# Ledger of designs, part 179: peptides against a protein of PDB entry 7RZF

Target 1, 358 residues: chain A of PDB entry 7RZF
Amino acid sequence: PFQEEHLKQLYKIVPIKDIRNLYVTFPIPDLQKYYKSNPGHYLGHLIGHEGPGSLLSELKSKGWVNTLVGGQKEGARGFMFFIINVDLTEEGLLHVEDIILHMFQYIQKLRAEGPQEWVFQECKDLNAVAFRFKDKERPRGYTSKIAGILHYYPLEEVLTAEYLLEEFRPDLIEMVLDKLRPENVRVAIVSKSFEGKTDRTEEWYGTQYKQEAIPDEVIKKWQNADLNGKFKLPTKNEFIPTNFEILPLEKEATPYPALIKDTAMSKLWFKQDDKFFLPKACLNFEFFSPFAYVDPLHCNMAYLYLELLKDSLNEYAYAAELAGLSYDLQNTIYGMYLSVKGYNDKQPILLKKIIEKM
Target 2, 358 residues: chain A of PDB entry 7RZF as posed
Amino acid sequence: PFQEEHLKQLYKIVPIKDIRNLYVTFPIPDLQKYYKSNPGHYLGHLIGHEGPGSLLSELKSKGWVNTLVGGQKEGARGFMFFIINVDLTEEGLLHVEDIILHMFQYIQKLRAEGPQEWVFQELKDLNAVAFRFKDKERPRGYTSKIAGILHYYPLEEVLTAEYLLEEFRPDLIEMVLDKLRPENVRVAIVSKSFEGKTDRTEEWYGTQYKQEAIPDEVIKKWQNADLNGKFKLPTKNEFIPTNFEILPLEKEATPYPALIKDTAMSKLWFKQDDKFFLPKANLNFEFFSPFAYVDPLHSNMAYLYLELLKDSLNEYAYAAELAGLSYDLQNTIYGMYLSVKGYNDKQPILLKKIIEKM

## One batch from the design tools (peptide; made by RFdiffusion4, then SolubleMPNN)

Design b2_p19_6_s3 (from b2_p19_6, 10 letters changed)
Fold by OpenDDE base, seed 2:
Structure b2_p19_6_s3 (fold): chain B 358 residues (1-358), chain A 19 residues (1-19)
Amino acid sequence: as target 1 above (358 residues)
Amino acid sequence: MSLPKPEIPEWIERVLLSK
């Protein structure tokens, strides 16, 4: 276990590559025995969320962070780490203390809201989707992962243990949140800006670094992190598929798209999947407007319209991606193109959201 | 898709996660 002397440490690390990263790490108890509830996954889902009111959304809005990942990592026997990793901008490198303050503000928000069973259910459903389709997409990598998992799970549960959430344990979520405190933090900042400012070399890789104690005043600042009203829990992901039924191949299924609707205002082509047999669909829409490209002004207006539409849909982009859905919008010489791809079950919901913003 | 797990390169891990 890490003792108090090992906590509240800052590591300034010189990278080999030109990268800027921040790692905020917390020693946590070994959660392996709690795999059925997986409180670290619950917290990783929320802390790593990219939707409106998320930690990443706020840090990105300030121009400090490009990407954020949160989650648990296995450590040595008897403990794990919870890690928040961000890719820093040049400006973000100057605001590391404030970035970490925002992390603690978000964690404080999670404490204030308390564990949410619906979030757990969402994680459960997402994992169920991932489990059901993982083996179908990449069979070759399965054997090496199983060997590692066999050390941690009973043989009977090895195949399912990583994915099956069964028990909502708010007590364990709170227990992990109680470990995500400034007094328990180990911070690494990775930047070439520390070149020539280091005094230690790591033995195995020759990594140059400086280790410093985080000042008590900074720790206290993080301990007194107020609730930031910009942070909100995510909304429920409406796009998570629940129906995975594959319709039987029609007897008259053609190898080419068939025209199934022909009207003055629309043509509809359909082809059933005869190859993959997945509960996935691709919806492609081409919209024709006689005004879209009449003159340069209309072209510019159509472009601006589409950019505004894309911006208005950004709130759904992450939720759709998590659920295995994607959309694309493009200007065409005749108007616009829309595509919706992924699991078929919730495509109508995403399509409706797009249309409501049009 | 599984939530991305934080990947720490070994050269960072040995500094950050070692005693």
Scores: peptide ipSAE 0.467, ipTM 0.903, DockQ to the pose 0.601
Fold by OpenDDE base, seed 5:
Structure b2_p19_6_s3 (fold): chain B 358 residues (1-358), chain A 19 residues (1-19)
Amino acid sequence: as target 1 above (358 residues)
Amino acid sequence: MSLPKPEIPEWIERVLLSK
């Protein structure tokens, strides 16, 4: 275990590549025995969420962070780490203390709201989908992976343990949240800006770094993190599939799209999947407008319209992606192209959301 | 999709996660 002397440390690290990263790490107990509840996954889902009111959404709005990842990592014997990693902008590199303050504000929001069973259920459902439709690994790689997992899980559960959540354990979620405190933090900032300002060299890689104690005033600032009203729990993900029925291949199924509807205003082509047999569909819409490219002004307006539409749909993008749905919107010389891809069950919901914003 | 797990390059891990 890390003792007090190992906590509240800041590492300034010089990279070889021109990268800017922040790693905020917390030593946590070994949670391997709690794999059925996986409280670290629950917290990683919320802290790493990209929807409205998320930590990333706020930090991105400030121009400080490009990407955010949160979750547990294996450590040495008897402990793990919870890690929040962000890709820093040049401006974000100047605001690391404030970025970490926002992290603690979000964590404080999670404490205030308490563990949510519906969020656990969504994690469970998402993992079940991922397990059900996992790509077939190569036999050699699969065997080696199984052999490694056998060290941690019962033989009967080896194939499922990484994916299947079974037990909602609010007590364990709270226990991990109690470890996500400023007094338990180890911070690394990775930037070329520290070149020539380091005093230590790591033995194996020759990484140049400086280690500093985080000032008590900064720790206190983070300890006093208030509730930021911009942070909200995510809304329920409406796009998570629940129906995985695959319709039987029709005897008259064509190897190419067949015209199934022909009207004055619309044509519809359909092709049944004859290869993959997945509960997935691809919906492609081409919209034709005589005004789309009539003149440069109309072209610019059509472009602006699409950009505004994309911006208005951004609130659904992450939730759709998590659920295995995607959409694409493009300008065409004839008008607009829309595609919706992924699991078919909730595609109508996503399509409705898109149409409501058009 | 499974949530991305935080990946720390070994050259950072040896600094940040070592005692």
Scores: peptide ipSAE 0.465, ipTM 0.904, DockQ to the pose 0.619
Fold by OpenDDE base, seed 1:
Structure b2_p19_6_s3 (fold): chain B 358 residues (1-358), chain A 19 residues (1-19)
Amino acid sequence: as target 1 above (358 residues)
Amino acid sequence: MSLPKPEIPEWIERVLLSK
């Protein structure tokens, strides 16, 4: 375990590549025995969330962070780490203390709201979907992961243990949250801006770095993190599939798309899947407007319209992606193209959301 | 999809996660 002298440390690291990263790390107990509840996954889901009211949404709005990942990582024997990693902008590099303050404000929000069983259920459902389709969607990535898992799980559970959440354990979630405190932090800032300002070299990689104690004033500032009203728990993900029924192949199934509707205003083509046999669909819409590209003004208006539409749909993008749905919107020389892809069950919900914003 | 886990490059891990 890390003792007090190992905590509240700042590492300024010089990268070889021109990258700017922040790693905020917390030593946590070994959670391997709690794989059925996986409290670190629950917290990683919330801290790493990208929806409205998320930590990332706020940090992006300030122009400080591009990406954020949160979750547990295996450590040495008897402990793990919880890590929040962000990709920093040039401006974000100047605001690292404030970025970390926002992290603690979000963590404080999670403490104030307490463990949510519905969030656990969403994690469970998402993992169940991933488990059910892992062999069909990503056959090559499966074998290498199994070898690592065999060391931690009974042989009978090895295939399922990584994915199957079974037990909601609010006590364990709170226990991990209690470790996510400023007094328990180890911070690394990775930037070329530290070149020539380091005093240590890592033996194995030759990485140049400086180690400093985080000032008590800064720790205290983070300890006094208030509730920021901009932070909210995510809303329920309405896009998570629950029906995985594969419809039988129709006797009249064609190898190519068949015209099933032909009207003055619309043509509809349909092809049933005869190859993959997945509960997935691709909906493609081509909209034709005689005015879309008549002149540069109309072209610019059509472009602006789609940019605004895309922006208005950002609130659903992450939730859809987590649920295995995607959409694409493009300008075409004749108008607009819309594509909705992924699990078929909740595609109508996503399509409705898109149409409501159009 | 499985949530992305934090990937720490080994050259950072040896500095940050070592005693």
Scores: peptide ipSAE 0.466, ipTM 0.907, DockQ to the pose 0.622
Fold by OpenDDE base, seed 3:
Structure b2_p19_6_s3 (fold): chain B 358 residues (1-358), chain A 19 residues (1-19)
Amino acid sequence: as target 1 above (358 residues)
Amino acid sequence: MSLPKPEIPEWIERVLLSK
């Protein structure tokens, strides 16, 4: 394990490519034996969440971060790491201390709320979907992977162990959260801005870096991270599919979309899937307005309308994506286009949310 | 989609995750 002298360290690293990244890392116990509960996945789901009240949403609102990933990584024997990785903006590179403060504020929020069984259930359901629809791996690659994991899992569970959550273990979630403290942190900042400001070179890759102790005053600031009222647990993901039934192919199934409804105001075409046999659908809507492109003013209004609509729907975008749903909204010369794609079960819910914002 | 796992390039890993 890492000792105190290995903790509270800052690494300033020079990349070859023009990238700006922050890695906030915590040594954690080996969680492999807890694969059925996977507390690191639970925490990664929340810390890496992109919805309203998430860590990423706040850091994006500040203009400091583009992307955020949280989760566990394998370490050496007997320990792992929990890592929060962010893609930094140029402005974010100047606010690394504040970014990390926000991380600890979010972690403090997770401690205050405690482990949520419903969040675990969502993780379980999402993983079950991912497992069910996992593409068939190539035999050679699959065999090699299985051989590697046989050391860690019972033979009967080896195929499912990475995906199937079975046990809600709030005690283990709290145990990992207790390791996510400022006194246990190792930070790397990756930026070309450190070129010529480094004093060490990594032997294997020639990576130039500087290692510094994080000042005690900074550690104390992070230790005193308050509850930021902007941070909230995510709402329940309404888009997670539960029904995967595939309807039988109709006898009158056409190879092309057939007109199934024709009215003065609407036409509906339908084509049943005859190839993939997945519980997925593509809904495409074309809206026609004689006013959409009649003049530059109306064109600009139509554009602005869709931008505002997209903005208003952004709160659902991530939850939909996690659940294997997507939507697209585009201006057309005749009006607008809407597409909803993915698992069919919860498409009506997403469509309703879109319509409610229109 | 499965949550993306944090991928650390080896050149960073050797600095950040090594003692």
Scores: peptide ipSAE 0.463, ipTM 0.904, DockQ to the pose 0.589

Design b2_p19_6_s4 (from b2_p19_6, 11 letters changed)
Fold by OpenDDE base, seed 3:
Structure b2_p19_6_s4 (fold): chain B 358 residues (1-358), chain A 19 residues (1-19)
Amino acid sequence: as target 1 above (358 residues)
Amino acid sequence: MKLPKPEIPEWIERVLLSK
């Protein structure tokens, strides 16, 4: 295990590529035996969330971070790591201490709210969907993977253990949260800006780096992380599919879209899936407006309208994506195009949300 | 969709996750 001398360390690492990354890592106990509850996945889901009130949303709003990933990683025998990784902007590279402060503020929010069974249930449901529609892996790769997994899981569970959550364990979530503390942190900053400022070289890869102790004053600042009112738990994901029924192919199914509705204001074409047999649909809408491209002013207004519409829908984008739904909005020479794709069950909900913002 | 797991390049892992 990592001892005190291994904690509160900062590594400044020189990359070969022009990348800026921050890795905030915490040694945690080996959670492999708790695969049925997977508390690290629960925390990774929340910490890595991209919705309103998320850690990423706040850090993006400050212009410091582009992307964020949170989750557990396997370590050596008897321990794991919990890692928060962010892609830094140039400005974010100057605010690493503040970025990490925000991470601890979010973690403190998670402690204050406590484990949520509904969040666990969403993780369970999302994983069940992912398992159900997992593509058949190549035999060789699959066999090698199974062989590795057999060291950790019963044979009967080896196929499902990576996906199926079964047990809500708030005690284990709290246990992991208790390890996500400033006194237990190892930080790496990856940037070319450290070139010529390093004093160590890693033996295997020749990676140039500098190792420093994080000052006690900085650790104390992170320990005293207040609740930031901008951080909120995500709302329930309304887009998670629950119905996967596939309708039988109709006898009169056409190989091409058939006109099923024709009115003065609308035409509707439909084609049943005859190839994939998935509980998925593609909804495509073309909106025609005589004013959309009548002049440059109207073109610009239509463009701005669509950009504002997209921005207003950002609150749903991540939740939809997690649930296997996507939408696309584009300007056309005649007006606007909307596409909604993915699992059909909750498409009406997403479509309603889009229409309500229009 | 399964959440992406943190992927650490080996060259970083050897520095950050080693004792």
Scores: peptide ipSAE 0.463, ipTM 0.906, DockQ to the pose 0.605
Fold by OpenDDE base, seed 1:
Structure b2_p19_6_s4 (fold): chain B 358 residues (1-358), chain A 19 residues (1-19)
Amino acid sequence: as target 1 above (358 residues)
Amino acid sequence: MKLPKPEIPEWIERVLLSK
C-alpha cells in the first residue's frame, strides 16, 4: 500500500502531444472480491455523471474542463485506484486547485446524501442491458476480455460477473468514500507548460516530470470543502429500457420501407427489421417548411432555433446516451431533420421530451 | 451502456501510480 510519504503528491508531467489533463487519484483497497456490489462503479457513475448538478456540469460552466471520467482502476499488489480524470482547458490549467476543491465538494455531497439504493438499482439495470446485448452489438471484443476475467471470477460467473450487480452494500460505498480524501490524494497535471521546469525523467518512457509535495494549506482547503448547493444527485434515468420484446416479423413485411400513411401533411414509411432482431428502432423525421431557407434571415433564424433547441435538450442527452438512446437534430435545405435511435421501449419518452422543447 | 473507465496512458501511469 501507499504510505503517508507517497500521498499528497503533485506530479507535473510534460506530454509529447499538446494535451492538458488532470488526474486526481486515490489509493483504495482491492475491491475485486466485492464485484457483486461494485462500490467503485456506483461512485464512478455519480462522480462521472454529466447531467444537471453534476461535477462536470459545474466545471464546464466555468470553462475549466471539457470532459470528466471517474472510476476505479486496477492496481498492483492487492490495491486499486479511484481516479478522476479531466480534460483541462487553457483556463482550467490555471485553476487546478479550485477544480480539485469542486471534486471534494461533490464527494462531500455524496457523503451527506449517503448511499442511494435507487442509484444502485439504476446501475444494475444499465449493466443488465449491457450484458444482454454485449454479444450482439460488439462481437469482436468479447474473446480477448474473457481471458483476463477468468483470473478474477469463478468460471460459472465469468460471463456475468463484470455486469451483474446483485448486492446493495452501502457500507462498502461509504468505505470507498472514506478513501476519497485530500490526505489520500495523488495528483498529476499534464501540460506542455511544464517544459523546462522538470527535474526528473521516467526511466521507461523518458517522460519528464517534477514531483512536489502538495502544501498543507492546500490540503486543508480541500479538507474543509463545504457543501456546494450547485451539486445535486442526478434524477432517475427515465430512458432505461425494461421491455425487450421483439415483435414477430409480419407476413406483409417488405424488404424496403413501405408507405403506410399518406396524407396532405404527412407521409410515413415503415420497415420492420428482418436482419438484426434487436429491440431497437430508428425514428427519422423530416420537417418541411417553405420559409426555412427562403432568404438569409430565415436561414439564420432556423439555425438559431436549432441551436437553442439542442441546448434545451442537453439535460436529457447524457441520460438518453447511458440508456442506449440517441437523437440528432440538423438543419436541412427544406427545414429540419430529427432522428431518434436506440432501444425501442423508451423512445416515445425521449421523443415527447424533444417535441415539448420544439 | 457501460460507464467509461478512466484510461491512463502507460507513460503517465508509471509516474502517477508507481511508488
Scores: peptide ipSAE 0.464, ipTM 0.910, DockQ to the pose 0.632
Fold by OpenDDE base, seed 5:
Structure b2_p19_6_s4 (fold): chain B 358 residues (1-358), chain A 19 residues (1-19)
Amino acid sequence: as target 1 above (358 residues)
Amino acid sequence: MKLPKPEIPEWIERVLLSK
């Protein structure tokens, strides 16, 4: 395990490529034995969430961060790491202390709200979907992967252990949260701006870096992280599929789309899947307006409208993506195109949300 | 979908996660 002398350390690292990254790491106990509850996955789901009130949403709004990933990583024998990794903007590189403060504010919010069984259930359901529809790997690759997994899981569970959550363990979630403290932090900042400002070289890769103790005043600042009112737990993901029924192929199924509705204002084509047999659908809508492209002004207005519509739908984009749904909105020379793709079960919900914003 | 896991390049891992 890491001792006190290994904690509260800052590493300034020079990359070969022009990248800006922040890694905030916490040594945690080995959680492998708790794979059925996977508290690190629960916390990674919340910390890495991209919806309204998320850590990423706030850091993006400030222009400091582009992407965020949170989760557990294997360490040496007897411990693991919890890592929050962000892609920094040029401005974000100047605000690393404040970025980390926001991380601790979000973690404090998670402590204040306590473990949520419904969030665990969503993680469970999402993983179950991912397992159910996992593409079959090539036999050779699959066998090699199984051999590696056998070191960590019982033989009977080796096929499912990576995906199936079974036990809600709020005590373990709280235990991991208790390790996500400023006094337990190791920070790396990766930037070319540290070139010529380093005093150490890593032996294996020749990576140039500087190691510094994080000042006690900074640690105290992070320890005193208050509740930021901008942070909220995500709302329930209403897009998670629960029905995976595949309708039987109709006897009259055509190999091409058939016109099933023809009215003065609409035409509808339908093709049943005869190849993949997945509980997925693609809904494509073309809207035709004689007024959309009459002149450059109308074209610009139609473009602006679509950009505003897309912005208004951002609150659903991440939740839909997690649930295996996607949408696309595009301007066309004749009007607008809308596509909704993914699991068919909750497509009507997403479509309704889109229409309500139109 | 499965949540993405943090990936640390080995050249960073050797600095950040080593004793």
Scores: peptide ipSAE 0.460, ipTM 0.903, DockQ to the pose 0.634
Fold by OpenDDE base, seed 2:
Structure b2_p19_6_s4 (fold): chain B 358 residues (1-358), chain A 19 residues (1-19)
Amino acid sequence: as target 1 above (358 residues)
Amino acid sequence: MKLPKPEIPEWIERVLLSK
């Protein structure tokens, strides 16, 4: 395990590529034995969330971070790491202490709210979906992955252990959260801006870096992280599929879309899937407006409208993506195009949300 | 979908996660 002397360290690392990254790392106990509850996955789901009130949403709003990933990483025997990794903007590189402060504010929010069983259930459901369709979507990578997993799980559970959450363990979530403290942090900043400012070279890769102790004042600032009112737990993901029934292929199924509705205001074409046999659908809508492109003004208004619509729907984008749904909105010469794709079960919910914003 | 796990390049890992 890392001793106190190994904690509260800052590493300034020079990359070969022009990248700007921040790694905020916490040594944690080995959680492998707790795979049925997977508290690190629970925390990674929340910390890495991209919805409204998330850590990433706030850091993006400030222009400091492009992407964020949170989760556990395997270490040596007897310990693991919890890591928050962000892609930094040029501005974000100047605000690393503030970024980390926001991380601790979000972690403090998680402590204040406590473990949520509904969040665990969503993680469970998402993993179940991923497990159910993993082999259907990517057959080739299965064998090499199993060999690695056999070292960690009983043979009988190897196939399921990575995906099956079975036990809600709030005590373990709290235990991990208790390790996510400023006094337990190891930070790496990766930037070319440190070129010529390093004093150490890593033996194996020749990586140039500088190691510094994080000042006690900075640690104290992070320890005193308040509750930032901008941080909120995510809302329930309404898009997670629960019905995976595949309808039987109709005897009269056409190889091409058939016109099933023809009215003065609408035409509807339908084609049943005869190839993939997945509980997925593609909904495509073309909206026609005689006013959309009458003149440059109307064209610009139509463009602006669509941009505003997209912005208003952004709150659902991440939740939909997690659930295996996607949508697309485009201007056309006749009006607007809408596409909804993914698991069919909750597509009506997403479609309704889109229509309500139109 | 599985949440992406933090991927640390080995050249960073040797610095950050080593003693």
Scores: peptide ipSAE 0.470, ipTM 0.907, DockQ to the pose 0.619

